# Peptides against a protein of PDB entry 3J47: the designs that were tried, part 119

Target 1, 121 residues: chain A of PDB entry 3J47
Amino acid sequence: IRLTNQLKSLKGLQSKLKDVVEYLDKVINKELPINHTILGKLQDVFNLLPNLGTPDDDEIDVENHDRINISNNLQKALTVKTNDELMVIYISNLVRSIIAFDDLIENKIQNKKIQEQRVKD
Target 2, 69 residues: chain B of PDB entry 3J47
Amino acid sequence: YEEKEESNLAATKSMVKIAEQYSKRIEEEKELTEEELKTRYVGRQDPKKHLSETADETLENNIVSVLTA

## One batch from the design tools (peptide; made by RFdiffusion4, then SolubleMPNN)

Design b2_p25_6_s3
Fold by OpenDDE base, seed 4:
Structure b2_p25_6_s3 (fold): chain B 121 residues (1-121), chain C 69 residues (1-69), chain A 25 residues (1-25)
Amino acid sequence: as target 1 above (121 residues)
Amino acid sequence: as target 2 above (69 residues)
Amino acid sequence: FKEALELQIEKEKQLLELFKLLEES
């Protein structure tokens, strides 16, 4: 059961990887822009398979199919890089939200001070 | 295969550069928030406003970077 | 309000730190 599930996951990952490669080729050829949906799906796959990014897992995979493993390791590295980029974007958006919230709080404080001053007058 | 590998390597390097730029933008945003906090204590709105504007610009740049990445 | 602002600033600092870690990775 576990081995079968792992094999199924690997097959799914392989299929997705093929799709990503095809997409990347189209992007390289300037035929299509970067597809965020594909990147999101790729991230989901990585989140489901956290061990795929570990060097130890890469070494284990390398023993069975050296060429495929090198390609898989490179693709994995690229996927990790893509995930990191998406993470940076996410963090940036979060920072923006925090800054906006800070500004909102400050505006609220200022408004309160103005109201208090009006009540004193 | 080799050409694709080279292209992937170049793309990876570009992504690292984007990450560095993003980090710098986040730092700029943090500085603006600190100035805003200082302005809140001093009661001077102008520096706080400037910090807020810079933070917004940083955010916009990050959004553009995300869209371009 | 002051506490909420302080909390938000702390969150921003944490986010910045996380971003730095991500850049280093």
Scores: peptide ipSAE 0.395, ipTM 0.844, DockQ to the pose 0.020; fails the geometry check
Fold by OpenDDE base, seed 3:
Structure b2_p25_6_s3 (fold): chain B 121 residues (1-121), chain C 69 residues (1-69), chain A 25 residues (1-25)
Amino acid sequence: as target 1 above (121 residues)
Amino acid sequence: as target 2 above (69 residues)
Amino acid sequence: FKEALELQIEKEKQLLELFKLLEES
């Protein structure tokens, strides 16, 4: 459910960005008048979105970066955070696998002891 | 979209909580491993079984966390 | 069997340490 919602949100954002690009192209080509309200909202969105293209502003607040498939440079920091989270999950799964393996070894030892007892009887 | 955003926000909060719970679960797993080690020496199946069950629960929670991340 | 278990326990300890590092990050 969450992944589906995230995917839907991302698809919606992608579609909106495409529409904005198409709108901007039409405005540049003088096919449509400039809609100031849409441009203002878009500008607000761009100001909230970490600048994908400007490497210079180092101080993009790391916190908002992690979960949101934000734009490329912020995406890199977010990708790092996501990678760290995935690593933790991977390690956790590995630990559980190790514990499960320990239990299997113990079960095997017990089974072997039972077989040895049966041979002695 | 709004429902997904809310779900993602809830997932983010859950991930922070999961990180805290993960640390706690790791400690619980260590305790179970110690009990398994003790049980291995004593030959009693019960403490080892409990450790195994806790390890399995920890694994399940990690899998759910992976699916939520 | 004992050696394999000891190795696994050591791996688990290393994994726990890695989790602590990740939590601190």
Scores: peptide ipSAE 0.419, ipTM 0.848, DockQ to the pose 0.017; fails the geometry check
Fold by OpenDDE base, seed 1:
Structure b2_p25_6_s3 (fold): chain B 121 residues (1-121), chain C 69 residues (1-69), chain A 25 residues (1-25)
Amino acid sequence: as target 1 above (121 residues)
Amino acid sequence: as target 2 above (69 residues)
Amino acid sequence: FKEALELQIEKEKQLLELFKLLEES
């Protein structure tokens, strides 16, 4: 049961990562707008993922424990790596948003100048 | 065990490299944005737009790099 | 307009700082 749940969680994480990559590719290609809500949900899932690897009760045999520990450590490491990557992606998207906002401000300033010039004419 | 450790180490090193590249690109983006801001004060619309576009491209490349890593 | 620009610049600075922290982590 636990192993199955771990595999399911890992599979879910893998699927989610794939979805994120696909989403980012679509955003880069301007096929889809950036959905901050999706990204936030992804972050939440990743923040919950460390809890999915918490071993419950004691009785699993030592030899399986090392492999499981390695697997769990790997999963944890992969989870952390994935979280870091998602954070970087998120920050990058924020930067893009800021740049877009700067452009918007500039456009507004330009429009205002044009309007002022038209009033003077 | 050793193969896994080696793979993890390699992955970690790759991540560090990506992070460094990302930081550099962010700085480049910031510089472009600053130049755009300066251009706004000078009143030259075209150069400012060009800088903005370059900043966007830099950000895009950073995101692609992070996704590919 | 000026205030909005200043706010955006500040956000950008914060973002850059966050990136630096992430790189150090």
Scores: peptide ipSAE 0.396, ipTM 0.837, DockQ to the pose 0.021; fails the geometry check
Fold by OpenDDE base, seed 5:
Structure b2_p25_6_s3 (fold): chain B 121 residues (1-121), chain C 69 residues (1-69), chain A 25 residues (1-25)
Amino acid sequence: as target 1 above (121 residues)
Amino acid sequence: as target 2 above (69 residues)
Amino acid sequence: FKEALELQIEKEKQLLELFKLLEES
C-alpha cells in the first residue's frame, strides 16, 4: 500500500514535470506566449522544493539533512542519509536475526536436555 | 497524488520516529542478549525467552522500518 | 541426538561470529 502510493505520487510528479518541460520548450521555441500563471506556479514549486530538477548542482544543503526530501541534488545528500538509514535498518535486522537464532539454539539445547532427562527417568 | 504525498509525509515523520526507536531497539536487543547469556548460565528459561522475544520484536520493527523506508 | 546437538552448537558459533561482525561494522 505505502509503496504503491509512493509510486503513484512519483508518477504524478513525473507527469507534471513532463508537462512543465513541454510547456517550457514551447515557450523557448516561441510557439506559445509565456504564461505568467504557469511560471508563477512553477516558481512557487521551486521555492517550496529547492533544487528540484537540477541533477547537476553539487550544492548539498546541509540544513535539510534530516528531512528525506526527494529533490535531485538534495536527493544526493538525502540519498546518503537514506542509505545510512537503510544500513541501520539492515544491521538492526541482522542483529535481531542473530538473537532470534541464538534463542532457537538455546531452545533446542534445552529440548535436548529435557529429552535426555526423560530417558534417564 | 495528494493522498500519496500526505502518506509520504507521514512516512517521513514515521522514519524519524523509527530512527529513534531503532536506537532503543538496539539497546533492547542487547538487553535480551545479556539476559539470554545470564539465563544460559543460570539455567532459567524465562529470562532467555524474554530476551528472545525482545530480539524478535526488534527484528520485526526493523523489517517494518525497511518496508516503510 | 548427539549430532543434532553438535549442529546446534555450530549454529550458535556462527551466530556469535555474525554478531561480532555486526558490532565491528
Scores: peptide ipSAE 0.379, ipTM 0.843, DockQ to the pose 0.011; fails the geometry check

Design b2_p25_6_s4
Fold by OpenDDE base, seed 3:
Structure b2_p25_6_s4 (fold): chain B 121 residues (1-121), chain C 69 residues (1-69), chain A 25 residues (1-25)
Amino acid sequence: as target 1 above (121 residues)
Amino acid sequence: as target 2 above (69 residues)
Amino acid sequence: MKEQYELEIEKQKQLRDLFKLSEEE
């Protein structure tokens, strides 16, 4: 369910981007007038996009991690952050697995002791 | 779109909370392990079972966190 | 780091709200 919803939203975004490109091409070709409302919304989207093009070194806004395909420099910093987060999650899962395994071993030992006691009685 | 967006919003809010919850989950996991260790010595099955259940809940929460990231 | 992460979560929320508004139109 969740992955399907993510894929649907991504497809919706892709379709909208395609419509914007097609609209821009038509405006360049003088086939359609500039829709200022669409352009304003597009500008808002573009301003919310990570600064893919400004090499101003300092504010790599690392937060857009969910988008696998964002431009190389921001993507690299994002990839480092994701790697750190994934490592933390991996360690947490490993620790939980170890605890669960310890409980299973103890349960087996207890079951063995109960069986040994039943054979003595 | 709306259901997916609601899920993505919940996911994003969960990610912020995950950083705080991660530290708390590590402490909860440690407390459980200590209770299990105590229960091994006391021979009472009940505290050990409760420890195992909370370890499982902790594991489930990590899986949900991975699916959310 | 945490504050910067919270800021980007808010940016993602704004992008989502903008996407909704644009789907309703």
Scores: peptide ipSAE 0.526, ipTM 0.842, DockQ to the pose 0.409; fails the geometry check
Fold by OpenDDE base, seed 4:
Structure b2_p25_6_s4 (fold): chain B 121 residues (1-121), chain C 69 residues (1-69), chain A 25 residues (1-25)
Amino acid sequence: as target 1 above (121 residues)
Amino acid sequence: as target 2 above (69 residues)
Amino acid sequence: MKEQYELEIEKQKQLRDLFKLSEEE
């Protein structure tokens, strides 16, 4: 469910971005009048989109891992953070798997001992 | 879309919290493994069971973290 | 030893299956 929702949101964002690009192209080509309301919403989207265009090295605000896909450089830094988080999660899952395996081995040993006792009785 | 974006933002914040909790989960997992080792030597099934339960909880939290990432 | 190793492999498989189930939800 969660992954499907994330994928749906990403697809919706991609579609919306495509619509915005198409709208901007139509405005540049003077095919549509500049709708100030759409431009304001676009500006709000661009302001919410960390500056995709200027290579200013500064505020890699690492916070929004899900924002990895938004800005290629900020997205790259957020991607690095996401990779680090994914790596931590992977290691944690591996460790939990090892512990669960150790428990399975011990449970199997105990079950064998119980079976051997039942055969002797 | 907005609801899912909000869910993703919440997931990202949860991921940061998971990273902080990760060290604690690793420690809990180690404690479980030590208790299991002690149970193997002492024949005390209860510490081993507790260790297994804490390891399972740590695993579950890690899976939820992966699903959140 | 060999049987314990086989059990560990089966446990890793169960963990992978659980992970897949978690990804499907």
Scores: peptide ipSAE 0.488, ipTM 0.857, DockQ to the pose 0.018; fails the geometry check
Fold by OpenDDE base, seed 1:
Structure b2_p25_6_s4 (fold): chain B 121 residues (1-121), chain C 69 residues (1-69), chain A 25 residues (1-25)
Amino acid sequence: as target 1 above (121 residues)
Amino acid sequence: as target 2 above (69 residues)
Amino acid sequence: MKEQYELEIEKQKQLRDLFKLSEEE
């Protein structure tokens, strides 16, 4: 359910982005006037996007990893943080699985012991 | 779209809370494992069952956290 | 780290609100 809802929203965004591109192409071709409202919203979306898209500033020092709210470095730092969070969640799930397996093994050992007692009586 | 948006908003709000609760859930899991270990020594099944139930609840909460991340 | 995460969550919320406003039009 959740993944399906995420995929549906992503498809909605993709469709809208396609409509904007088609609109922009028509404006470039002078077939339609520029819709300033759509452009304003697109600009707001781009401003809210983590700055993914300047390939040329390779030189900003990797060393200040912990403190600087620079949007591209923020996405990389957020990706690292998300990876760390996912790793912690993974480890926690693994530990819970191990506990559940330990309980299952002990229940099996107890059941075997009860059966061995019943055979001796 | 709206149902998905509502789900994503709920997920975002839960994510902030998950970061705080995660440490507590790890401690609850440790307590459960210690009670199971104690139950193996004492031969009483009741603490072990409670431990297993708390581990399962903690596991469910982690699965919800993974589905929210 | 936590504060920066909360800021990103708020940014994602703003992006969502913008997307919703965009769907209503």
Scores: peptide ipSAE 0.533, ipTM 0.853, DockQ to the pose 0.417; fails the geometry check
Fold by OpenDDE base, seed 5:
Structure b2_p25_6_s4 (fold): chain B 121 residues (1-121), chain C 69 residues (1-69), chain A 25 residues (1-25)
Amino acid sequence: as target 1 above (121 residues)
Amino acid sequence: as target 2 above (69 residues)
Amino acid sequence: MKEQYELEIEKQKQLRDLFKLSEEE
């Protein structure tokens, strides 16, 4: 359910972006008048886009191509944060697995003691 | 679109709370492990069962956090 | 790091709200 909703929202965003590109191409070709309302909303979307375009000159060339082409500088900071969150989640899952294993060991020890008592009676 | 957007908004709000709750969940998990250790010495099953249930609830909450991240 | 993430989460909310307003028109 959740993944399907995320995919549906992403498809809706993709369709809307395509419609905007097609509209801009028609305006450039003088086929349609500029809709100022659509252009204003598009400007708001671009302003809300992570500032892709402040080249504040911290050169970090890091070629790592393989997951999620969205807007490199803010995406890099978000990727670092996401990595930290994933590490925290991984450690939490490991600790929970250890606790569950400790409970299983204790249950096994109790079951063994119950069996040893039944053999003595 | 609306149901998915509402789900994404709820997930985003949950993610902010998860950062605060994560530290609390680690402490709760540690307290449970200490209570289990004490229960091994006292020979009472009830605290140990409660520890196991809270560890399982903590696991479920982490899985939901991974699905949200 | 935390403050920068909270700012990004708020930007994502504003982008979603703008998307809704654009679907209602």
Scores: peptide ipSAE 0.530, ipTM 0.850, DockQ to the pose 0.433; fails the geometry check

Design b2_p25_7_s1
Fold by OpenDDE base, seed 2:
Structure b2_p25_7_s1 (fold): chain B 121 residues (1-121), chain C 69 residues (1-69), chain A 25 residues (1-25)
Amino acid sequence: as target 1 above (121 residues)
Amino acid sequence: as target 2 above (69 residues)
Amino acid sequence: SEEYKKALELNIEKKEKLLELFKLL
């Protein structure tokens, strides 16, 4: 159930990201005017989306000029924040998985002990 | 712009809070693992099961936190 | 039995590493 919910959430996020990319592409192609509201929502989404990438892949060639830099810097900052949050969540999930694995191992050991005892009886 | 900034600030604060909660959950998970180790020595299945359940709950909460972030 | 013990030790080590990472965040 939990994994399914996570997968569903991930799929939803993926769909949203796709929509954002499509919108951005349309703006770049001058098919649509820059919608500030959409941009704001995208920023919110990016802020909510932790950097799924290792923080070192910051070499997004932010070569694009000064004014775009402020919006991009905010977006980047929001992206970084989001990435950090995602990282925390990821690590937490990993820890939980490890704990669950440890419990599984312990259960297996106990089962073996029980089986050994049954053979002795 | 100001409204957006305020919203972003609020979101950032929320993320910090989530991070703190996550850290706490990790500690709880560690405690559960220690309890599991102790349970291995005692040979009682019940404490071990409880530790496993707590670890699972901690993981679930972390996942929910990520999804809500 | 020995393999299981080794696996447990490895898991414990992984958990410790994860906790350390969380502290760095």
Scores: peptide ipSAE 0.425, ipTM 0.839, DockQ to the pose 0.018; fails the geometry check
Fold by OpenDDE base, seed 1:
Structure b2_p25_7_s1 (fold): chain B 121 residues (1-121), chain C 69 residues (1-69), chain A 25 residues (1-25)
Amino acid sequence: as target 1 above (121 residues)
Amino acid sequence: as target 2 above (69 residues)
Amino acid sequence: SEEYKKALELNIEKKEKLLELFKLL
C-alpha cells in the first residue's frame, strides 16, 4: 500500500512536471501567453541556485536589448532550471520508490524463507 | 517589482536549501538501503525495517519538497 | 530467489545512478 502510494505520488509528480514542460513549450511556441509571474518566480529560483557550472552557454549575444528577448531568454533559463529542479525532485522520488521496492522484495524473500522453513518443519 | 524580487530571492534560497536537504536525504536513503541489504545477508529483520523506514521518510520528504517547490 | 537478487541489484544500480544525478544537480 505505501509503496503503491509512493509510486502513485511519483507518477503524479511526473505528470505535473510534464504538464509544466508542456506549458512552457506552448509558451515558447507562442501558443499560450507567458505567465510572467510563474516565469519570474522560476527565474528567481534559478538565480538563487548556485551557478551549477554548465560553462558554455555564456555567449548570450548581448546585443538585442529588447525587453521581450531578455525576458524570454531569462524565462528559458529559468524554465530550464525549473525543469532541472523538477527533474531532481522526480529522480529523488524515483529513488525513494526504488528503495521501497527493494524493501518489498526483501519482505517477499523473507516470506519465502519463512514458508520454506515451514515446509521443512 | 521589488516585492516580487524579494519573494523570488527567498524562494530561490529556499530551493537551494531544499536541494541540499534532498541530497542529504538521498544519502540517508542509500545508507538505509545498504543496511537493509546487509541485514538480508545477516538475517536480522530489525535493521532492514529501520532502513526501509528511513528510506520511506526520505522519499516522503522529497515529495513534500517537490510539492512545495 | 535469483530473480529477487537481480531485482535488488538493479534497484541498487538505479539508486546509485540517481545519487550521481542528484550530485550533479
Scores: peptide ipSAE 0.437, ipTM 0.832, DockQ to the pose 0.021; fails the geometry check
Fold by OpenDDE base, seed 5:
Order: C-alpha cells, then structure tokens, then sequence
Structure b2_p25_7_s1 (fold): chain B 121 residues (1-121), chain C 69 residues (1-69), chain A 25 residues (1-25)
C-alpha cells in the first residue's frame, strides 16, 4: 500500500513536470503567453525542493547529514545518512529475526517436553 | 496524487517517530530475550511467548521503517 | 547519526544474546 502510494505520487509528479515542460516549450517558442500562475507555482516548488540539479560534488551541505532529503546534490550527502539509517534498520530486522527464531526453537523444545510427558503417562 | 502526497508526508513524520521508537524497540527486544531466558529456566511458557510477540512486533516495525525509507 | 550508532550497537548486543540462547537450546 505505501509503496503503491509513493509510486502514484511519483507518477503524478512526473505528469505535472511533463506538463510544465510542455508549457515552457510553448512559451519559448512564443506559441503561448507565459502563464504567470503556473510559473509562480513552479517557482514555489523549486524553492521548496532542494537543488535537483546534477550532483555537484562541492555543494554537499554537511549540515543536512542528519536529515534524509531526496534532493540530488544534497541527496549525495543525504544518501550517506540514508545508508546509515537503512543499515540500522537492517540490523534491527536481523536482531528481531534472530529473537523470533530463538522463540521458535524454545517452543519446539517445550513441545518436545510435552510429548515426552505424554509418553510417560 | 494528493492522497499519496499526504501519505508520504505522514510517512516522513512517522520516520522521525520510528527513529525514537527504534531505540525503544531495541530495548523491548532485549527484554523479550531476557524473559525468554528466564522462562526457559523457570519452565513458564507465557513469558517466553510474550517476548516472542514483542520481538515480532519489533521486526514488523523495522520492516515498515524500511518500506517507508 | 550518533543515535543510530547506538541503536546499531544495541542490536548487535541483542544478536549476541540471541546466539547465546540458541546455544542453550
């Protein structure tokens, strides 16, 4: 469900971006006047979106290491943080899995003891 | 799309909460392990079951965290 | 982050405890 929603959001964003690009192309070609409302919204989006440009190695803002932000340039630094977070999650899952296995083994031992008691009766 | 965006925002907020909960979950996992050990020695099944359930819940939460990441 | 490192260490400790439990079984 969550993954599906994320995919849907991404698709919606992609569609919107495509529409914006198409509009910008028409404006550049002087086929349509500049829609100020759309441009304003786009500018707002760009202001809210961290720099989505090609990862420039030099602008890795160290301050955002603690926040997983998806923006490409910041994303490189954020990728390190994300990787660390994923590593922690992975380890946690592993630990939980091990605990679950331990419980399973214990349950098996208990079942065996119960069976042995039944044989003695 | 709007619903998904709202869901993603909620998920992001949840991730922050998950980080805090993660520490708690680790502690819960330890408690379950200790309880299982104690139950093994005492021969009481109920504490071991509770530990197992808590460990499973912790695992599920970690999986959800991975999916939200 | 430092918190994540601590969480990782805790998880490692849990794994070790679990391994000990498995050895006892």
Amino acid sequence: as target 1 above (121 residues)
Amino acid sequence: as target 2 above (69 residues)
Amino acid sequence: SEEYKKALELNIEKKEKLLELFKLL
Scores: peptide ipSAE 0.450, ipTM 0.849, DockQ to the pose 0.017; fails the geometry check
Fold by OpenDDE base, seed 4:
Parts: C-alpha cells; sequence; structure tokens
Structure b2_p25_7_s1 (fold): chain B 121 residues (1-121), chain C 69 residues (1-69), chain A 25 residues (1-25)
C-alpha cells in the first residue's frame, strides 16, 4: 500500500513535471507569452514541488530580464534547492519501489519453487 | 533582502548536505539489494529478506530526511 | 523462469541507474 501510494505520487509528479517542462519550452520558444498567472501558479507549484528538473538546463536563459533574473535567480535557487530535495525524494522512492519489486519477484520465484517441489512430491 | 539571502544560502548548504546523505543511503540500499540478489542465487531466503528490510528502512529514513530538510 | 530472471536483471539495471543519478546530485 505505502509503496503503491509512493509510486502513484511519483507518477503524478512526473506528469506534472512533464507539463511544466512543456510549458517552459513553449515560453522559451516564444510560442506563448510569459503568463504571469501561469508563472505564479508554477512558482506556487515549485514552492510546493521543488523543481525535479536537472538544475543545469535552467542555467542557459539567464540573460534577459535582470530584475526578474535576481528574483528568478533566488526563486530559481530556492526552486533548485526544493527541486533537488524533491529529486532526492523521488529517486529514493523509486529505489524503494525497485527494491520492493525485486522482493516481489523473489517471492514469486520462491513460491514457484515451492509449488514445483509440491508437484514432485 | 540580505538576511533572506543569507538564510537561503544556509538553507541551500543544508540541502546539499542532505543530498549527500541521501546519496550515501542510496548506495547502502544498492549494496543490500546486491547482497539480496547473491542470497537468491544461494537459495537462502532469510538473509535476503533481512537485506531487503534494511534497504527499505534506509529509504524511509532518506525520505523522512528529505521531507524534514 | 527466464522471464523472472529478465525482470530481476531489469530491476538491477534500474537500481544502478538510480545510483548513478544520486552520484550526480
Amino acid sequence: as target 1 above (121 residues)
Amino acid sequence: as target 2 above (69 residues)
Amino acid sequence: SEEYKKALELNIEKKEKLLELFKLL
């Protein structure tokens, strides 16, 4: 149950991150104007959900808006920090899920061996 | 603003430390899983179970640490 | 079962990838 919930949360986070990346890409490509409301919501989401994205890719577009850049850099740093924490949590949950899956596979193999032994007896 | 920046810097440093601790715990979990895999080939279920449980505990501690940090 | 072995190997590979990601953090 706990593992399943963690996996579900991780999947939800992954989906949300994908949406964020897609939105950011659209903003970068100037396909969409910087929507302050979306940025505010994104900031809220990032404040709630640290940027799970690799911090390195965000370094590129530092150039343009200076004042927004400082607040964005601090918010980016806080978002990066929060993202790093979320990434750590995400990776930890993923590792835990993999371990649980390995245990499940092992249990299945053991059960199969027990059944095979019972059939031979 | 300066006080907030200092606080953010301190928080960032703390987060880096937490990330390092997390990385260490993940390595420990991997080691336990490898030992579990070895035990599976030997057919000794109990040691493998113990390693799996220890790995789970390590992951839980990491999650709690990340949530708290 | 060969399928079970394959699943185990896949899980091991996933763990290794996760470990590498953690090392990069």
Scores: peptide ipSAE 0.430, ipTM 0.836, DockQ to the pose 0.020; fails the geometry check

Design b2_p25_7_s2
Fold by OpenDDE base, seed 3:
Structure b2_p25_7_s2 (fold): chain B 121 residues (1-121), chain C 69 residues (1-69), chain A 25 residues (1-25)
Amino acid sequence: as target 1 above (121 residues)
Amino acid sequence: as target 2 above (69 residues)
Amino acid sequence: SKEYEEALELEIERKKKELELFKLL
């Protein structure tokens, strides 16, 4: 559900960007009048987009990674951050698995001791 | 769009919470391991079982975190 | 990572602002 919603938002953004490009092309060709209200709102949206060209926006938000996919450089940074997070999760899972394995070994040892005691009785 | 944004916001909040919980889970895992070690010496199965169960719960929570991420 | 958590919080805030902007559109 969450991933689907993210994809839907991204598709919507992509469609809007395409419409803007088409509109600009038509304006350049004098086929359509400029809609100043739509253009102003679009500019506001673009200004709220993370600046993909500035190295200072190191804050690679995983959720914005899909939205920021338009800019290869920021996307790369986001991918690195995501990989780091996944690595941490992987290590955590590994540690839990090791603990579980240790418990299994102990249980096996206990079972052997119980069997040995039963043979002596 | 709004539903997706809300979902994304919820996911992000969940990730922050997961990060905090991760540190706590690591500590809980260590505590369980110590209890298991103690139980090996005392010979009572109950503390060891409890430690094992907590380790399993910690593992499950990590898996859920991976799926949420 | 604490840095990641802070980045996530900033992203959430950005998304909230974006949502408000979209509601105004």
Scores: peptide ipSAE 0.533, ipTM 0.846, DockQ to the pose 0.393; fails the geometry check
Fold by OpenDDE base, seed 2:
Structure b2_p25_7_s2 (fold): chain B 121 residues (1-121), chain C 69 residues (1-69), chain A 25 residues (1-25)
Amino acid sequence: as target 1 above (121 residues)
Amino acid sequence: as target 2 above (69 residues)
Amino acid sequence: SKEYEEALELEIERKKKELELFKLL
């Protein structure tokens, strides 16, 4: 669900950006008049982009784990963090799986003992 | 789009909490394993079941954390 | 780790800003 929502948001952003580009191209080609309202919104977007891309000084964790083609410097820092989180989650899942397996083995042993007792009776 | 963003935000917040709770979950898993060991010796199903349930819960939480990440 | 938590919070804030940007569009 979460990943699907993120993907949907990204697709929406991509679509909007495409529309903006198409609009700008039409304005450049003099096919459409300059819409000041649209331009204002675009300016707001461009002003927000640096804020989105500005790594907060604290995020200079330099370890470029290159794996995520993050166009945004902030995303690169976040990727390192995400990798660490994923490792923790992976380990936790592994541990849970081991415990569950141990319990399964014990249950099987108990069931076997119960069956053996029933055969003796 | 907004709903997805809200979901992503919630997931990110959850991930932060998961990091903090991870150690606790590991400890809970260990406790479950100890209960299983005790259940093997005592032959009581109840403690073993409880340990298994705790392990399952810990696993589920980890899976949710991974999905959130 | 605390650093990881801070990075996650920053990511959340970034996503919030992105959402605001989308609302402006």
Scores: peptide ipSAE 0.523, ipTM 0.854, DockQ to the pose 0.471; fails the geometry check
Fold by OpenDDE base, seed 1:
Structure b2_p25_7_s2 (fold): chain B 121 residues (1-121), chain C 69 residues (1-69), chain A 25 residues (1-25)
Amino acid sequence: as target 1 above (121 residues)
Amino acid sequence: as target 2 above (69 residues)
Amino acid sequence: SKEYEEALELEIERKKKELELFKLL
């Protein structure tokens, strides 16, 4: 039963990862903007991954404990990594937006100067 | 199992490469921003435009890299 | 980040060890 549940959970995770990849491909192709809600949900899933190993601690024989701990530690590390990557993407998008905004401001200033020169003439 | 291991190894190597590229792109973006700031003082639009375009391209590549990871 | 890359490499190595152990089993 537990092994079957783990396999089912893994399959579910795999399916979700596939969906994320498909979404990312759409973002890469500029078909969709980056959806912060999807990223947040993904982060939530990763944050819950460490908790998926906690209910099973009570019934697992001592020999499997090390493997489970390693797996949990790995999952935590992967979660942290994913969070960091998402943060980097977010920061990068923010930086792009700031640069674009700066360019818009400069264009506006230039246009204003051109208009002021035309009025003086 | 071996195929999965090879795939994971390849993915890991790709992620390392993406991280390096990202760091380089961030540096390029900073350089472009500095050029834009200089161009505001000189009144020449061409360097600013080029900087903005390069920054946009860098960010796009970063997004693609993160999405691929 | 470099830290993330290192973590990924460590994970791959752990998976390799696990696979090796499984093969012994």
Scores: peptide ipSAE 0.477, ipTM 0.832, DockQ to the pose 0.119; fails the geometry check
Fold by OpenDDE base, seed 4:
Structure b2_p25_7_s2 (fold): chain B 121 residues (1-121), chain C 69 residues (1-69), chain A 25 residues (1-25)
Amino acid sequence: as target 1 above (121 residues)
Amino acid sequence: as target 2 above (69 residues)
Amino acid sequence: SKEYEEALELEIERKKKELELFKLL
């Protein structure tokens, strides 16, 4: 559910960015009049985009200074971090499983000892 | 979209908390494993059982963490 | 791990910023 929601949010962001790009292209091509309100909002988005980066994400060489690519790179970095987190959880589960297995083995050994004692009695 | 973002944020926060809890649980699991080892040498079933139970609890917590992730 | 926790916190912060950006739009 959470991952699905995150993916949906990402898709929504992507769609919105696409719409913005399409709008900008139409404005550049003079197909649509310049809407100052939309442009202002876009500028605000652009101004906030650099703040969306973490220093570690900024170190990811975005060859294309396109803010969209930067955002995508940031999202990619976040995805990597999420994957790393999932990996840690997975490892933790494995460790727990190993411990549980060890306990099972020990229980089996104890049961065997009990049976051997019963046979001797 | 906003609901998904909120859900993702909540999930992420939960994961952070789970990670912290997991670290603690790993330590608890180690303690139980040590008790099991001691129990094997002493031949006392009780410490071994306790270690096993702690390991199981740690496993359950990890499973919950995975499910939450 | 501590590194994982920090990475998760950073991701949360990023998501918060993204949400804030979306609210401004």
Scores: peptide ipSAE 0.522, ipTM 0.859, DockQ to the pose 0.365; fails the geometry check

